Peptides against a protein of PDB entry 6O8C. Designs and how they scored, part 81

Target 1, 262 residues: chain A of PDB entry 6O8C
Amino acid sequence: VGLRYEKISLPKIHPRYDLDGDASMAKAVTGVVCYACRTASTLLLYQELMRKGVRWLVELVKDDYNETVHKKTEVVITLDFCIRNIEKTVKVYEKLMKVNLEAAELGEISDIHTKLLRLSSSQGTIESSLQDISSRLSPGGLLADTWAHQEGTHPRDRNVEKLQVLLNCITEIYYQFKKDKAERRLAYNEEQIHKFDKQKLYYHATKAMSHFSEECVRKYEAFKDKSEEWMRKMLHLRKQLLSLTNQCFDIEEEVSKYQDYT

## One batch from the design tools (peptide; made by RFdiffusion4, then SolubleMPNN)

Design b2_p16_4_s3 (from b2_p16_4, 8 letters changed)
Fold by OpenDDE base, seed 1:
Structure b2_p16_4_s3 (fold): chain B 262 residues (1-262), chain A 16 residues (1-16)
Amino acid sequence: as target 1 above (262 residues)
Amino acid sequence: SEFEEFLKKQKEEEEK
């Protein structure tokens, strides 16, 4: 989900000297560039908020990871303890069997032992999965947040300020053109100034639009795309962690069934 | 450039 903005374009600027037309054109240009300034500011704000969100999410996922690791460790300890106890029981029954005592229970205990060993083997898979997740979250990993600092626009770029300067120049010319329009006719020197100002207005406007498109919009879109991709991967990773946690709980529950034999 | 063309047209208009 990203910010929607309207594609903006400059009005047509006619080279013909026309006080009424020039004033109207200048007004329109001022409006467009003003919109660009506001949009650039909004896009910047969005990116800054997203960067904060990215940092927050990274920490959240790291916490989830640590909790999962902790749970896994707990289960491993419990399982190992249970296995050791069952092995002791097996040895006792084997000794009893050698003296022709109750062989029927040995089969059941042996089966439990086999099941526990299988559960223990599954812990290796969980461990490998956790290691994979850790590697992905590590610096330089696939889920590193370095892109958030590289992609997009930053306050230090001063894009909004640069656009604002251009807007100020354009606005000044617009106000002059309003005055010129009110005069209906200009003296030769003032007419020449008007024409030069029109050139300046065009220059400033085109510069503003180019800057907006290339330095604000394009970089924003790149940031947006990267953030969406990264976010999807992070959400998937969280689901994986949850799955691993649930597996640990399932193993713990199964182990608890055999604790009575310890 | 488009700007240069604009300037050219403006000069041409002034010469009329």
Scores: peptide ipSAE 0.020, ipTM 0.580, DockQ to the pose 0.944
Fold by OpenDDE base, seed 3:
Structure b2_p16_4_s3 (fold): chain B 262 residues (1-262), chain A 16 residues (1-16)
Amino acid sequence: as target 1 above (262 residues)
Amino acid sequence: SEFEEFLKKQKEEEEK
């Protein structure tokens, strides 16, 4: 769930010289650009928090992976031990069969041996799945977190600071326009300065809004989309790990049933 | 550009 922000637009700027209108317009522009600064800061904070979350999740999944690998290894050792014991038993019974022992017991042990070998074969599939997961989590893999450092906006970009500088310039002009309004009438030179400041105000405001839209909002949205996609894939991978763990437990349980015959 | 149009309109307003 991404941060909701309101679409902002600059008020219409009339070219006509009007001290009251210009003061009101300047106030509105100041408000809009101020909102852009605050929004940019919030969007940056969100992305930084998400980057921390991504790092945390990567470590969590790596831990889960290691635990699964450990469990798989344990099961393989246990299974191999059981198979070796059953094979020894089969050899003993084969020797005893030469001395008139019941064929039924040998048949049962041989069936157990066959079942254990089938279980051992299934371990190969688990191993291949774990290798696939490892490759996806590795640097350069499909689930690498390198995008989190590349996409979006970063503190080093100084977008908020750049917007703040523009806001300061706009605010200064706004305060001057308030004073101009209070004078009701300006001298010729002051009127010319007011007109130039109005042009500067428009320039700064347009620059601020363009920067906000192109460098803050657009990059944020791209980051958000990538983060959501990546998160879904990571959660799915975690479910796969859980499934593999459960398969290991199931195999271990089956093997335990045959340990009584050794 | 929109800014250039604004400047043009401002100049026209000053010439009235």
Scores: peptide ipSAE 0.019, ipTM 0.577, DockQ to the pose 0.900
Fold by OpenDDE base, seed 2:
Structure b2_p16_4_s3 (fold): chain B 262 residues (1-262), chain A 16 residues (1-16)
Amino acid sequence: as target 1 above (262 residues)
Amino acid sequence: SEFEEFLKKQKEEEEK
């Protein structure tokens, strides 16, 4: 489950010159943009941790795959050995039948041979399934982790730093507005500066919020959605591998029943 | 833009 964050919006900025109102507004804007900075940082951290997790899971599944392939190979060798031994036995009995031996024993051995051949055929299905899994995990496959490097936000984007710069500008204006409020009345020149700073504040705040929404939040949500989808598919694949492993064990157990005839 | 509208309103209020 992804990180939850609160939806934030800028307070309404009134165009009217009001020292008390402007100070209060500036304080609120500072708070909102500060929250955006912290949230952006948290969202980035989450994504970086998830990327590490993705890489870890890929390696884990690859290990599981290799173990399954190894087990499958062992079973194939054992099965082939049993088949060859049974075939030799069948040939011996066929020769003996020419010399008046009972057909009943040959029938039993022939049935075992048929069963082993069926088991061998099932190995082909397992192999095909493993190949499918391998293709999905391969570069360019459906379960490739390339999306983790493409989607979302990255430290190299410097989103947090960009927001922090804007926050610093906003904070400076806020502190000035706090001082202006304390003066109760400004001289004409200072009043004009205050008005210009208010415009700058609005500009910086709007830029910060746009950047936060478009470059941080939206990209994070895209990353989150992609990661959840990918994770579900990976977990399903892991279950498939376990199923294949179990099938190999089942075949091995079945083959062991016929070892007394070899 | 919203910002331009804000600036326009601010100028209008200053002329009042």
Scores: peptide ipSAE 0.019, ipTM 0.575, DockQ to the pose 0.896
Fold by OpenDDE base, seed 4:
Structure b2_p16_4_s3 (fold): chain B 262 residues (1-262), chain A 16 residues (1-16)
Amino acid sequence: as target 1 above (262 residues)
Amino acid sequence: SEFEEFLKKQKEEEEK
């Protein structure tokens, strides 16, 4: 879930010269662009925090993976040892085969051997799964975190600063319009300046809104969507690792039942 | 552009 923000739009700007209206309009524009600046800053901060979280999660999952691999390796060693011992026992009994009791015991041991071999086969599946997970987590893999560095907005983009510059220009014009309003009437030259400033205000405001929408919001949304997708996949992967770990424990437990025969 | 249109409208308003 990403940050929620309100959609902003510029107020309607009338071309007619109106000192009261222009001051009010300028105030509204200032407010909107100010909100854009704050929002852009917040969105950026969120993304930076998320990037940290992503890195943290990657390391956590890698640790989980390594632990699972370690456990798997341990079980394989134990299982192989058990299998070898059972095989030796089977050979001994096969040579004796003189008494019915021995034959019965041989059958039991052979069954154990078969079960152990099945368990060993399952380890191959676990190994394959681990390899798949490793490939997905590897650089360039499907679960690589490279997107976190590419998607979204970054401090280096200086979006907030750019918006702030525009806001400063707009604010300056607003303050002038406030003064103009207080004068109630402007001389011809001042009126022309006012009109020109109104054009500048519109230009700055439009530029700010465009920048905000295209360079801040759009990229943020892309980052958010990508992060959500990636996060779901990572959580699923962690569950897979847990499942594999549990399978290893199950195998270990099963092998322990047969250690008395080795 | 919208800005150009705004400018045109402003000129029209000035001529009134």
Scores: peptide ipSAE 0.020, ipTM 0.583, DockQ to the pose 0.949

Design b2_p16_4_s4 (from b2_p16_4, 6 letters changed)
Fold by OpenDDE base, seed 1:
Structure b2_p16_4_s4 (fold): chain B 262 residues (1-262), chain A 16 residues (1-16)
Amino acid sequence: as target 1 above (262 residues)
Amino acid sequence: SDYEKFKKEMEKEEEE
């Protein structure tokens, strides 16, 4: 999900001297560049908000990770304790069997022991998964947020301010062209000034559009694409963490069934 | 450059 903006283009600027046409053109150019300024500002704001969101989400996921690790550790301790107790019980029954006592119960306890060992083995898989997640979240990992500082536009780039300067120049020329239009006819010197101002307007307008397209829009799109990809991966990772947590709970529940034998 | 081209076109229009 990103901000939608309209593709803008400059009106056609004719080289022919025309006071009415030039005033109208200048008005249109002013409008377009004004839109570019506003859009650039909005795009910048969006990116800044997204950067905050990225940082927030990273911390959230780290918290989720830590909780999962904690739960896993708890289950490991409980499971190991249960295994040790069952092993003691097995040894007792083996001794009793040597004296021809209670042979039938040994089979059941042995089966429980086997099941617990299988559960213990599954903890290794959970651990490896957590390590993978940790590596992905680590600096330089696949889910590092370094891109958020590199991609897109930043306030320090002063893109909005640069566009605003150009807009101011264009607006000044526009107001002059309105006055020129009102005069209907200009003296030779004023006509020459008008022509020079028209050239300046062209220069400023094209510079503004190039800057907007290359330094604002293009970089924004790159940021947007990167952020969307990263966000999808982060959401998937959270689901993985939840799955691992649930696995821990399942193991804990299974272990609880055998606590009566300890 | 496009600017130079535009300038040249304006100059040409003035000469006509």
Scores: peptide ipSAE 0.321, ipTM 0.859, DockQ to the pose 0.940
Fold by OpenDDE base, seed 5:
Structure b2_p16_4_s4 (fold): chain B 262 residues (1-262), chain A 16 residues (1-16)
Amino acid sequence: as target 1 above (262 residues)
Amino acid sequence: SDYEKFKKEMEKEEEE
């Protein structure tokens, strides 16, 4: 899961003055930092898309939750109605029992009443589970999506732009080194400039790589890890909601069997 | 820093 990218490293930069080697090195550095820029952009895009996906999933799960709550409420009403009716029936039969009538029927109705009360108790457990889920989805809850806005890289960080600036500096030096190579030999002053530019190249390249690694890749990986964890939890929660829904249907079905007695 | 080290190495090469 996540974007695949190649691990990049800077070529070895030798301190020795070598026009051919320096041009080749500068070309390689340019390529590496260019890749870093493109990769940083891709990683950012991925994260933004994932954030949209996270928001979408949150809304989906909230809808599922609301549907489950609605179903639960419906079942509670039905169950309570059935219990009340059975209780009325029990009272009638108890009066009849005083004259030694309908003893067997009273026993059956009493058993049904007991079963319904058990179902009502189970409904309480469902309610508790729904409350737990609601708590987890609430702000500050374990499944809150606040992490998606905090973790990773953001457009406002301007990481790609920062890398691009460094790339531009490096590219300019590369083009100069290409020219220097074509000259085969430089005058003393030009040689000194070349050496200074090489130092600048080193500085820009290392800065670019450090920024890429620490501010782009590392933060992306943290975002990726968090997103994977969160997604697993959300999927599990959806399964829990489905289970609760099914339990409600099961209770409703059982109650329907006893409605014939009411 | 690595940069300072690199700079020093370049300076040594220039002296040779």
Scores: peptide ipSAE 0.322, ipTM 0.861, DockQ to the pose 0.933
Fold by OpenDDE base, seed 3:
Structure b2_p16_4_s4 (fold): chain B 262 residues (1-262), chain A 16 residues (1-16)
Amino acid sequence: as target 1 above (262 residues)
Amino acid sequence: SDYEKFKKEMEKEEEE
């Protein structure tokens, strides 16, 4: 769920010299650019928080992976031990069969051996799945978090500071226009200054809006989209790990049934 | 540029 922000636009700036209109316009422009500054700051904060969340999730999933690998290893050891014991038992019974002992017991043990070997084969599939997960989590893998450091806006870009500088310039002109309005009529030289300031205001305002749109909003949206996609994939991977863990438990439970025959 | 257009429009209004 991304931050909702309102689409902002600059008011129409009329070329006509009008002290009342220019003051009102300058006030509106100041408000819009001020909103852009605040919004840019909020968007930056969101991205920084998300980057922290990404790092946290990566560590969590790595821990889950390690636990799953550990459990798998434990099951493999137990299973191998059980298989070796059953094989020894089979050899003993084969020797005893030469002395007229019951063939039915040997058949049962042989069936158990076959079942254990099938379980061992399933462990190979689990191992391959774990290797795939490991490769995806590795640096340069499909689920690498390198995008989080590359995409979006960063404090080092100083976007908020750049916008703030423009806002300061705009605000200064606004205050001057407010004074000009109060004078009702300006001398020729002051009128010329007012006109030049109006041009400067236009320049700063358009620069601010372009910077906000292209360097703040656009990059934020790209970051948001990538983060959502990545998050979905990571959650799915976590579910896969849980599934593999459960499979290990199921195998362990089945093996435990045969340990009584060893 | 939009700025150049705006500047030109302001100059025209000064000549009226």
Scores: peptide ipSAE 0.317, ipTM 0.856, DockQ to the pose 0.952
Fold by OpenDDE base, seed 2:
Structure b2_p16_4_s4 (fold): chain B 262 residues (1-262), chain A 16 residues (1-16)
Amino acid sequence: as target 1 above (262 residues)
Amino acid sequence: SDYEKFKKEMEKEEEE
């Protein structure tokens, strides 16, 4: 489950000149944009950690796959060996039957041969399943991790730094507005500067919020959703691998019952 | 833009 964050919005910025109101507004804006910076940083960190986790999981599943393939190969070799031995035995008994030996022993061996062939057929199904899994894990497959590099926010985007620059500008204006408030009344020129700074504050704040929402939050949510979907599929695939491994063990155990006849 | 609108509103307040 992804990180939780609070939805933020800018306070209303009134066009009216009001030293007390403007100082209070600027303080609130500073707080909101500060939160946006911190949140963006946290969301970025989370995504970077998740990307590491994704890579780790891919390698883990690949290892599981290789182990399963190895086990399957061992079982195939053993099974083929048993089949060949039984076939030789069948041929010997067929020759003996021509010389008046009882058919009962041949029947038993023939039944074993049939069972082994069925087991061999099941190995084909396992192979097909492994091939499917391999295809899904391969580059361009359904479980490829390319999305982890494409979706979400990245350090190279410099979103946090961009927001920090805007925050610095906003903070500077806030401190000035705090001073202006303390003066209670400004001279005409200082009043004009205050008004211009208020316009700048509005511009920086709206730019920051837009950037935060569109470039940080939305992309994060997309990344989160994609990661959850991908993770579910990967876990399911891992379970499939375990199932295939167990099937190999079952076949191996069954073959061991017939070793006395080989 | 919203910014331009805000600027115009501030200018209007100065004229009043």
Scores: peptide ipSAE 0.320, ipTM 0.858, DockQ to the pose 0.936

Design b2_p16_5_s1 (from b2_p16_5, 10 letters changed)
Fold by OpenDDE base, seed 5:
Formats: sequence, C-alpha cells, structure tokens
Structure b2_p16_5_s1 (fold): chain B 262 residues (1-262), chain A 16 residues (1-16)
Amino acid sequence: as target 1 above (262 residues)
Amino acid sequence: METLEAMRKAFEEEEE
C-alpha cells in the first residue's frame, strides 16, 4: 500500500488589491507549498525504502534459487546412482536366466528401471524451469531491478531543496504582506511593490506546484505502479521455486523406495 | 542391494 497524500491546490488569487485578502491568501499559499515540501520529502523517503526492500527481495529470491539448484543436483546424483545400480542388476539377472533362474524377478527390476528413467526425464523439465528463472533474474532479464534505479524521484534530483527555495521566497512575501496589512494603508510606491510581490508570489507558487505535481507526484506514482507489478511477479517466481523444490523432494522420496532393491 | 552384490560376486567367481 503506497503512501496516501491529499491532493492540494492553490487558492484562487484575486487580482484586486486588498491588504487583508492578500495577507490571507499568502498565508494559505505558504501552507499549501509547505505541505508540498513535506509530502515530497515523504514520497522520496518511501521510494528509498522501497529500493532497499527491492534489493533485499532480490537477494532472498537468489538464495531460494540456489537452494533449489542444490537440491536438484543432489536428487540427480542419487537418481543416476540408482539407475546405474539397477542397470547392473538387470545385466546380472539376464546372465542368470540363461542358467534357468526365475523370470519374475527380472520383470520387476525392469519395471523399476522404467520408472526411474521416467523420473530422470522429469529432471529435464525442472532444469529447463530453473534456467528460465535464472534468465529472468539475470541482468537485463524481465525481473531485473534496474527499474528501481530509473523510475521515481532520487535524492540527486534535489526536488525537496528546489521546493524549499520556492517556499522560502513565498514565506518572505507572506511576512511582508502581514506587515503591509498592519499598516492599513500603503504609500503609492509601497503599493506598487506590494502588487509586484503578489505577482512574484503567484509565479513562485505556480512553479512550486507544477514542480511538485510533475517531478514529484507523477514520478512517484509511476514508481509505485512499477513496484507493485514487479513485486507481484517476484512473489509468483518465489512460488514457482517452491514448487520446483517440492518436486525435487517428491522425486527423492520415490527414488528412496527403490534403493532397497539395489 | 547387498544380497544382489553377493550373488553377483558368487556368480562371477563360478565363471572363473
């Protein structure tokens, strides 16, 4: 579940010169941009934590893969050993039959041999599945974590710092507008400065909100969507590995039944 | 396994 943030919008800026209204508006704008700064910081932190989580999960799945490969190798060695022993036994019985020994035992051993060969064929399927998983986890594979480094926002982008600079400019104008309000009436030159500052405030606020929306929120949402998709795929892959491990155990159990006949 | 190996050895010794 991604971080929930409230959609923020700038208050309407009235073109009319009004010291009380302008001070109130500037206060509201300062609040909105301040919220944007904090939200941007939180979104960045979330993404950094998710990147750590992604790396952790990749290592976990690689460990699971290696364990599965190890188990598969163990089973293959055991199975091959059993097959070779059964083949030797079959040859011995074939020689003994030439000397009038019972044909019934040879039939049973031959059936066991056939079953073991079938089990051996299933190992090929497991191998192909493991190779597929390996290819998906490899650099450039479908489950590579390169997206985590490309998508979203990064500390190097300095988005929070850029927003903070704009917030500082806006806050300065807000404090000036509080002073202007306290004067009740401004001289002509001061009134003109106030009007220019109001335009600057609007410019900075618009720039801040555009930057927040386009460079922080949009990129975060893209990162979030990709992370959720990738996570689902990784969890599915982990289930596949578990299934393959279980298949190896099943084969091992079946082979163990025939070890007493060898 | 051990019994079959014993039988195999016995058979190989008789063929010598």
Scores: peptide ipSAE 0.000, ipTM 0.218, DockQ to the pose 0.002; fails the geometry check
Fold by OpenDDE base, seed 4:
Structure b2_p16_5_s1 (fold): chain B 262 residues (1-262), chain A 16 residues (1-16)
Amino acid sequence: as target 1 above (262 residues)
Amino acid sequence: METLEAMRKAFEEEEE
């Protein structure tokens, strides 16, 4: 998971004045920084898309949670209804036993009542689990998506634009070095300008690569790592919700066996 | 269910 990018490095810059070498070096530097700009843009786009995906997944899991809560509530109502009916039946039988000796039926109904009460107790565990999940999904919870807004690079950082400015400066020097190369020999003043521009090119290139590495790549990797961890936890939570839903269905099925006695 | 309801109803009528 994540975008693959090639590790880029600046070419070696030789201090010696060489019009052919300097033009070739400048071309290579331009290429590297251009790649950095494109990569930074791609990494930013990926993160923005992932943030949208994170928000979507949060809403999806919240919907799953609400559905599970709804199902749990439905089962509780059904179970409580069955329990109340069985309790009424027990009371009726207790009164009838004063008149008729059918003790065997009362025993069976009492056993059903006990089973229903056990099922009711299991609902407490489901409720506790749902409360835990709710807490984890709540603002400030362990599965909050606040990290997605804090980690990584953002459009507001203007990293791509900053790199583009540096690229423009480097490109300008490169084109000048192409012209210088074509002249084969420069006058003294032009030679000095060339040497100064070479220093500027080095400065801009170094700044661009540092910015790319520290403000784009590093932050992207941090975002990626956190996103993977968070995604794993969210998927686990979703499976937990599914398990709780299935438990509710199992309870409902079990209760349905006793509906004929109510 | 119907038998229990019938028994319950019969018992309620006797207690009145």
Scores: peptide ipSAE 0.000, ipTM 0.219, DockQ to the pose 0.002
Fold by OpenDDE base, seed 2:
Structure b2_p16_5_s1 (fold): chain B 262 residues (1-262), chain A 16 residues (1-16)
Amino acid sequence: as target 1 above (262 residues)
Amino acid sequence: METLEAMRKAFEEEEE
């Protein structure tokens, strides 16, 4: 998914002096370069919007991470509290066993204790996963957004302005060629000027199209590809966070079953 | 919970 643009090419420029043909050619060139300017502007805007979106998503994921960490912490506290209470209960029953009381209950409580310890061990896995996610989100991590500031085109590159300058030069020549066409015949000096202007037109046009292709389109495509890859990874990470949160809720629910024994 | 704590407390008091 990205901005669709049409591949544009310069019309064929005939070397032959032809006032009608040259005016028509110049008009076409003006149109093509004008399109390039507009497209470059649109591509730039898209990238700027995407950069804003990237920043927003990073903050969102950080919030998700913090929420998950918070939930994990709550569960750990609750679980630890439950374990401690069960351990105290086990000790009481062990004392009672000295007088042959409550043997069956001790077995049950001991089983609960074992289950709680298993749940506690699973918290280690959650912690390791959270640490991995944190590392990926950290500066320099695999999901850092530094690429968004490096890849693509930026307003500071002034690509649109550069193209606009070239477009202005081309447009000026086009208007002159339109006048030349109206004259139907030029004097020798004016003809020579026309020929030189045609060369200038070609130069400006080729420069514009080269700049557009290499500095605007190519960089945009690179940005787009990288953004898509990054976005997929970020979405996957969000799903991982959600999964971890759900695991915390599952543990909390399981622990709640044993609160009556504490 | 309260009952177990009460039992624990009672047991601890008997050991003293």
Scores: peptide ipSAE 0.000, ipTM 0.219, DockQ to the pose 0.002
Fold by OpenDDE base, seed 3:
Structure b2_p16_5_s1 (fold): chain B 262 residues (1-262), chain A 16 residues (1-16)
Amino acid sequence: as target 1 above (262 residues)
Amino acid sequence: METLEAMRKAFEEEEE
C-alpha cells in the first residue's frame, strides 16, 4: 500500500483587480504550493525508505538461497553415500547367491537401490530450479533491484528545493498582497506593480503545480507500481525457495528410512 | 545394517 495523498488544485484566479480577492487568492495559492512541497518531501522519503527495504530484502533472499543450496548439497552427499553403500551391498549379495546364501534379501536391496536412484534424479530438478532463481537474482536478472535506482524521484533531483524556491516567491507576493489589502487603495504605480506581481504569482504557481505533478507525483506512481510488481515476484521467489528446501528435507527423510540397510 | 556389514566383511575376507 503506497502513501496516500490528496489531489490538489490551484484556486481560480480572477483577472479583475481586487485587493481583497487577490490577497485571499494568494493565501490559497500559498497553501496549495506549501502542501505540494510537503507532499513531495514525503513522497521522496517514502521512496528512499523503500529503496532501503528493497536492498534489505534482496540480501535476505540471497541468504535464503544460500541456505537452500547448502541443504541441497547436504542431501546430495548423504544420498550419494547411501547409494554407494547399497551398491556395495548388492554386489556382495550377488556373489553370495552364487553359493546359495542369503538370496531372499537381494530383491529388497535392489528395490531400495532403485528408489535411491530415483531420489537422486529428483535432485537434478532442484538444481535446475536453483539455477533459475540464481539467474533471476543476478545482476541484470529479472529480479534485480536496478529499477529502484532508476524509477521515481531522488534527492539529487532537488525537486523539493525547486518547489521551495517557487513557494518562497509566492509567499513573498502573498505578504505584499496582504499589505496592499490593508492600504484599501493603491496609487497608479503600486497598482501596476500589484497587477504584475499577480501575473508572477500565477506563473510561479503553475510552474510549481506542473513540477509537482510531472516530476514528483507521476514518478512516484511509476516507482510505486514497479515496487509492487517487484515485491510480488520476490515473495513468489521466496516461496519457491522454501518449497525447494522442503523438498530437500523430504528427500533426506526418505533416505533416512534406508540407512538401516546400508 | 550390522548383519549386512558383517556379512560383507566376511565375504571380502574370503576373496582376499
Scores: peptide ipSAE 0.000, ipTM 0.217, DockQ to the pose 0.002

